# Ledger of designs, part 9: peptides against a protein of PDB entry 3HUF

Target 1, 320 residues: chain A of PDB entry 3HUF
Amino acid sequence: MWIIEAEGDILKGKSRILFPGTYIVGRNVSDDSSHIQVISKSISKRHARFTILTPSEKDYFTGGPCEFEVKDLDTKFGTKVNEKVVGQNGDSYKEKDLKIQLGKCPFTINAYWRSMCIQFDNPEMLSQWASNLNLLGIPTGLRDSDATTHFVMNRQAGSSITVGTMYAFLKKTVIIDDSYLQYLSTVKESVIEDASLMPDALECFKNIIKNNDQFPSSPEDCINSLEGFSCAMLNTSSESHHLLELLGLRISTFMSLGDIDKELISKTDFVVLNNAVYDSEKISFPEGIFCLTIEQLWKIIIERNSRELISKEIERLKYA

## One batch from the design tools (peptide; made by RFdiffusion4, then SolubleMPNN)

Design b2_p19_6_s3
Fold by OpenDDE base, seed 4:
Structure b2_p19_6_s3 (fold): chain B 320 residues (1-320), chain A 19 residues (1-19)
Amino acid sequence: as target 1 above (320 residues)
Amino acid sequence: MEEELEKEAEEEYEKLLKE
């Protein structure tokens, strides 16, 4: 989201969130959802217009800011952004930091982008929340991205956590839930969107982990915990591959169970399958190889003795 | 220093409004 602060108390010492929308900025406006009062005699009554666009799909993958448009309202001394005079028709900015000077005011408005990109685990939740979050200037999506800062956990009662949730945890993404999203939606209802009112996502995350036994105490407990082991994986999802890499596994990929020959078995400690393949093909698994799902693997890796547990299962099946 | 800069800017602005 965009946050503005200013020097010289021209914003009354307040930081403010700028959601997507249009703002008239000047000395003789009242702070509301469409106006930003600036306290200086050196600025016009109505000085500039700020327009924040909704996030683009590109912004989700890059972690870039919502586009920030600035237009001078035909003032005597104009408006500058990053020491450059704003053009007569206005200019658009994609920089994460904007120093905005209104006229000859010696104090500047500093706009900075606080990166927040929310990944959803399922399309249904994305469909439910995307519009509201985009109106907060928060990029949203389903696909993994290096720019993702938050991950919405799908709470299905009685189910294991998803591969997406497992991976989000291990890559140290802040896991959030519907309660956090609901709280975010209420921030926009304030007349003055004070940046200090932003909920602490880390507190939400801590509560999720504390209250769910399907999570280890920390990602560090699982990262590289299976170093030295080798697995074969059916080439199904990139997230599954990245998850296994974070466990420190050497990974071989195959396209079908028929590709698992004696040579592959000799070099592989176990085979990782998705639930659908595991359930359908369990009767046709190659002899002498340990096959498990990612969810079954997860249940092992969250245990403190994960390496010993895996070793025992490998030995049991190699000599059976 | 900040108050001086604001005062100078105000004085300049007021001067330029009278011209």
Scores: peptide ipSAE 0.037, ipTM 0.661, DockQ to the pose 0.126
Fold by OpenDDE base, seed 1:
Structure b2_p19_6_s3 (fold): chain B 320 residues (1-320), chain A 19 residues (1-19)
Amino acid sequence: as target 1 above (320 residues)
Amino acid sequence: MEEELEKEAEEEYEKLLKE
């Protein structure tokens, strides 16, 4: 989201969130959803127009800001952004930091991009929330992205957490739920005057972890916990591969169970399978190798003695 | 309303200059 602050208390010492939309900026406007009052004798009654666009699809992958348009409202001394005079037709900016100079005011408005990018675990939740979140200037998507800051956990009562949730946790993404999204959707009006009133996603995350025994206490408890072990995996999702990498595993990939030959077995401590293959092919597993699902692996990884548990299972099957 | 906003803006600006 865009946040504005100003020098010399020309914004009354307050930080303001700018959501997608249009704002008239000037001395003689009242602060509301479409106006920004700036306190200076050097600023015109109506000085500039700020227009913030909704996030693009590209912004979800890059973590780039919503496009910020600035137009001078035909003022005597104009408007500058990053020491450059704004053109007569207005200019658009994609920089994460904007220093906005209104006329001859000695103090600048500083706009900065605070990254918030929300990944969803399923298409249904994305479809439900994407429009509202985009109107907050929050890019949304389904696929893993390096720009992802938040991950929406799908709450199914009594179900194991998904691979996406496991990976989001290990990647140190802030896991949130539908309750946080509901709360976030209501704050649009309340945060106009004080950006600090934004809901604390970390508090939501702490509550999720505290109330769910499927999470370890921290990502650090699991990261590199299986260093020195080797696995083979069926060519699955990118998230599954990245999850196993974060565990410190050496990974070999195969396309079918038939590709698991004696050479692969000799170099591999265990095989990771998806649920469908595990359930259908459990009778035809290669002899002398430990096969498990990601969910079964996760149940071991969250235990304090995960390395010992895995070692025991590997030994059990080598001598069976 | 515009005159009140102008006056308030001037008063606030003058406070800021004295600090």
Scores: peptide ipSAE 0.027, ipTM 0.537, DockQ to the pose 0.146
Fold by OpenDDE base, seed 5:
Structure b2_p19_6_s3 (fold): chain B 320 residues (1-320), chain A 19 residues (1-19)
Amino acid sequence: as target 1 above (320 residues)
Amino acid sequence: MEEELEKEAEEEYEKLLKE
């Protein structure tokens, strides 16, 4: 999201979040959802127009800012952004930091981009929330991205956490739920006066982890916890592969259970399957190899003695 | 309304100059 602050108390010593939309900036306007009052004798009554666009699809993957357009409202002394005069038709900016000078005012408005990018675990929740979050200047998507800062868990009572949630946790993204999204939808007016009133997602995250026994105490408890073990996986999602990598596993990939030959078995401690294949092909599993789902693996990984537990399971099936 | 906002802006600006 864009945040503005200013030097010389020309914004009354307050910071403000700018959501996507249009703002008239000047000395003789009242602060509201479409106006920014700036207190200086050197600023015109109506001085500039700021227009912040909704996030692009690219912004979800890059963590780039919403486009920031500045137009001077035909003022006597013009408007500058980063020491450059704004063109007659306005200019658009994708820099994360903007110093905006209105007329001859000695103090600048400083705009900076605070990254917030929300990944969703399921398309239904994305469909429900994406429009609202985009109107807050928050990029949203389903796919993994290095720019993601937050991950939305699906609140299904009594369900196991998904592979996406497991991976998000190990990546140290802030896991949030629908309660946080609901709270975000209500802050639009309160943050006009004070950007610090933006809800802290870390409190939501702490509560989720504390109240769910499917999470370890920290990602560090699981990262590289299976170093030295080898697995084979049936062509699963990219997130599944990356999850297993974060566990420190050596990974081999195969396209079908028929590709699991004696050579692969000799080099592999266990086989990781998706739920559909595990359930359908359980009777066709190769002899002498431990097959499990990612969810079953996760239940082992969250235990303090995960290495001992996995070793016992491997041994049990090699001698069965 | 415009005159009140202009006066308020002037009063606030004068406060800033005195600090």
Scores: peptide ipSAE 0.027, ipTM 0.531, DockQ to the pose 0.113
Fold by OpenDDE base, seed 3:
Structure b2_p19_6_s3 (fold): chain B 320 residues (1-320), chain A 19 residues (1-19)
Amino acid sequence: as target 1 above (320 residues)
Amino acid sequence: MEEELEKEAEEEYEKLLKE
């Protein structure tokens, strides 16, 4: 999201969020959803127009800002952005930090990008929320992204957390729910005068973790907890692979259960399978190897003695 | 010139707080 602040009290000592939309900036405008009052004799009554675009698909993957357009409104002394005069037709910016000088005003408006990218685990929830979140200047998507800051957990009562949720947690992504998204939808008008009124997702995250026994106390409790163990996995999802890497596992990949030969078994402590393969093939598992699902592995990982538990299971099946 | 403009900005801000 774009946030603006300024020196010399020209924004009345306040910061505000700029959502996607158009803003008239000047001395003789009233602060609202489409106007930014700036207090200086050195600026025009109507000085500039800011236009913030909605997020692009690329912005979700890069964590880049919504495009920021600046137009000078034919003022005597013009407008500068990052010490460069704004062109007659206006200019567009993708930098995360903008120093905007209005005329000869010695104080600049500082615009900075606060990165927020929300990943959804469920396509139906994405379809429900994407439009509203995009209107807040928040990129949204389904796929894993290095720019992801927040992850929406699907609350299915009594279901195990998904691999996506597990991975998001270990990546230290802030896990949020539909209640937080609802709260975000209500604050749009309140943050016009005070950007600090933007809800903190950290409180929502703390509450989710505290109230759900499927989460360990911290990601650090699980990261590298299985260092020194080796696993094999079916090459089905990148998220599953990355999850196992964060556990400190050495990973071998295979295309089918039939590809699990004696050599692979000799170098592998256990095989990780998805639920569908586990349920369909459990009667045909290779002898002498421990096979489990990611969800079964997660149940072991969240225990304080995870290394001991997994070692016991490996030994039990190797000598059975 | 910058100090003069800063002073003018401060005076304008103080004026607007009194209106």
Scores: peptide ipSAE 0.033, ipTM 0.606, DockQ to the pose 0.172

## One batch from the design tools (peptide; made by RFdiffusion4, then SolubleMPNN)

Design b2_p20_1_s1 (from b2_p20_1, 11 letters changed)
Fold by OpenDDE base, seed 1:
Structure b2_p20_1_s1 (fold): chain B 320 residues (1-320), chain A 20 residues (1-20)
Amino acid sequence: as target 1 above (320 residues)
Amino acid sequence: MEKEKKLLEEEEKKIEEFLK
């Protein structure tokens, strides 16, 4: 989201979130969803128009800002952005930091991009929330992205957390739920005058972790916890691969259990399967190797003695 | 009002310092 602050208290010492939309900026406008009052003798009554676009699909992957358009409203002394005079037709900016000078005002408005990019675990939740979140200037998507800051966990009572949720936790994204999204949707008007009123997603995350025994206390408890072990991975998602990498595993990828020969078994500590393959092929598992699902592996890695537990299972099946 | 007055005085001072 875009946040504005200003030097010399020309914004009354307040920070403001700018959501996608159009704002008239000037000395003699009232602060509301479409106006930004700036207190200066050197600024016109109506000085500039700021237009913030909704996020693009590309912004979800890049973590780039919503496009920021500035137009001077035919003022005597013009408008500058990053020391450059705004053109007659307005200019658009994709920089994460903008220094906006209105006329001869010696104080600048500083606009900066606070990254917030929300990944969803399923398309149904994305379809429900994407429009509202985009209107907050928040990029949304389903696929893994290096730009993601938050991950929406679907709460099904009594169900195991998904691989997506496990991976989101280990890559240190803030896990949130529907309750946070609902709360976030209500604060749009309240943060106009004070950007600090933006709800803290970390509080929601802490509450999720505290109330769900399927999470360790921190990602650091699991990251590289299986360093030195090797696995073969069959028919899993990219998120499953990345999850296993974050555990510190050496990973070999295979297309079928039939590709696992005696030589490979000698070099591999265990095999990781998706649920469908695990359930269908239980009877055809290679002898002398430990086979498990990601969910079964997760139940081991969240334990304090995860290395001892997995070593015991490897030994049990290697000598059976 | 008083905060706005102080702001305007600080602005005037900075303008004067820049014009010197």
Scores: peptide ipSAE 0.043, ipTM 0.653, DockQ to the pose 0.145
Fold by OpenDDE base, seed 4:
Structure b2_p20_1_s1 (fold): chain B 320 residues (1-320), chain A 20 residues (1-20)
Amino acid sequence: as target 1 above (320 residues)
Amino acid sequence: MEKEKKLLEEEEKKIEEFLK
């Protein structure tokens, strides 16, 4: 989201979130959803127009800002952004930091991008929330991204957490739920005057972990916990591969269960499968190797003695 | 405070120059 603050009390010592939309900026406007009052004698009554666009799909992957358009409203002294005079037709900016000078005002408005990219675990939740979140200037998507800051867990009562949720946890993404999204949707009016009133997602995340026994106390308890073990996995998802890498596993990939030969078995401690393959192909599993699902692996990983548990299962099946 | 005061004085001076 875009946040503005200013020197010299020209924004009354307040920070403000700018959501996608159009704002008239000037000395003689009243602060509301479409106006920004700036207190300076050198600023015009109506000085500039700011237009913030909704996030693009590219912004979700890059963590780039919503496009920020600035137009001078035919003022005598103009408007500058990053020491450059705004063109007559206005200019658009994709920089994460903007220093905006209105006329001859010696104090600048500083606009900065607070990165927030929300990944959803399922398309249904994305479909429900994407429009509202985009109107807050928050990029949204389904796929993993290096720019992802938050992850919406799908709460199905009584089900195991998804691979996406497991991976989001291990990569230290802030996991949030629908309650946080609902709260976030209500802040639009309150944050006009004070950007600090933005709800803390970290508190939501702490509460999710605390109240769900499917999470360890910390990602650090699981990261590299299986260092020195080797696994084979069916080439099904990038998230599954990345999850196993974060556990410290040496990973071999195969295309079918038939590709699991004696050589692969000799180098592999266990085979990781998805639920669909595990349930359908369990009768066709290679002899002498431990096969498990990611969800079964996760249940072991969250235990304090995960290495001992895995070792016992490997020994049991290699000598059977 | 002193820097801000100086900036406000510079602003006032610029406004006076504009009103002439």
Scores: peptide ipSAE 0.042, ipTM 0.642, DockQ to the pose 0.664
Fold by OpenDDE base, seed 3:
Structure b2_p20_1_s1 (fold): chain B 320 residues (1-320), chain A 20 residues (1-20)
Amino acid sequence: as target 1 above (320 residues)
Amino acid sequence: MEKEKKLLEEEEKKIEEFLK
């Protein structure tokens, strides 16, 4: 989201969130959803127009800001952004930091981009929330992104957490739920005056972890916990591969269970499968290798003695 | 009102310092 603050208290000493939309900036406007009052003798009554676009699809992957357009409203001394005079037709900016000078005002408005990028675990929740979140200037998507800051966990009572949730946790993404999104949707009006009124996602995350026994106490408890072990996995999802890498596993990939030969077995401690393959092909598993699901692996990983537990299961099946 | 007045006075001083 875009946040503005200013030197010399020309914004009354407050930081303000700018959501996608159009704002008239000037000395003789009243602060509301479409106006920004700036207190200065050197600023015109109506000085500039700020327009913030909704996030693009690209912004989800890059963590880039919503496009920030500045237009001078034909003022005597113009408007500058990053020491450059704004053109007659206005200019658009994708920089994460904007120093905006209105006329000859010795105090600048500083706009900075606070990255917030929300990944959803399922298409249904994305479809439900994307429009509202985009109107907050928050890019949303389904696919993993290095720009992802938050991950929406689907609340299914009594179900195991998804691979996406496991990976998001180990990647140190802030896991949130629908309750946080609901709260976030209500603050749009209140944060006009105070950007600090944005809900703390970390508090939501702490509550999710505390109330769900499927999470370890920290990602650090699981990261590299299986260093020195080797696994094979079906080449299915990037998230599953990245999850296993974060556990410190050496990974071999195969295209089908039929590709698991003696050579692969000799260098592999266990095979990791998704639930669908495990359930459908459990009768055709190669002899002499331990096969488990990602969910079964996760249940072992969250235990304090995960290495001992895995070693015991490997020995049990290798010598059976 | 009083904060706005002080701010405008500070701005005036900074402008005067810059013009000197």
Scores: peptide ipSAE 0.044, ipTM 0.656, DockQ to the pose 0.144
Fold by OpenDDE base, seed 2:
Structure b2_p20_1_s1 (fold): chain B 320 residues (1-320), chain A 20 residues (1-20)
Amino acid sequence: as target 1 above (320 residues)
Amino acid sequence: MEKEKKLLEEEEKKIEEFLK
């Protein structure tokens, strides 16, 4: 989201969130959802128009700001952004930091981008919330992105967390739920005048972890916890692969259970399967190898003695 | 009113400093 502050108290000492929309900026306007009052003798009654665009699809992957358009309203002394005069037709900006000078005012409006990018675990929740969140200037999507700051967990998964949620947790993404999204939507009007009134997502995240025994105490307890072990997995999910990498595993990929030969078994401590393959093929698992699901692996990883538990299970099958 | 008056006085001083 865009936040504006100003020098010399020309914004009355307030930090203001600029959601996607159009704002008339000037000395003789009243602060509301479409107007920004600036207190200066050097600023025109109606000086500039700011237009914040909704997020693009590219912004979800890059964590870039919503496009910021500035137009001078035919003022005597013009408008500058980052020491450059705004063109007669207006200019658009994608920089994360904008120093806006209105006319000859010795004080500047400072606009800065606060990154918030929300990944969803399921398409149904994305479909429900994406429009409203985009109108807050928040990029949204389903795919993994290095720009993601928040992850919406799937509540339909019952008491078990999904692979997406496990991976988001290990990536140190702030996990949130639909209750936080509802709260975020209700405070939109109150945060216009005070950016500090933005709801604390970290408190929501702490409450989710505290109330769900499927989470370890911290991501650091799990990251590289299986260093030195080797696994094989079906080439089915990029998120599953990245999750196993974050556990410190060496990973071999195979296309079918029939590809699990003596060579693969000799270099692999265990096989990781999805639930569908595990349930259908459990009677025909290769002899002498430990097979488990990602969810079963996660239940072991969250235990304090995860390395010992995995080692005991591997040994049990070597002597069977 | 008093806060706005004070801000306008501070602006006038800075404009005068910039014009020197």
Scores: peptide ipSAE 0.043, ipTM 0.655, DockQ to the pose 0.139

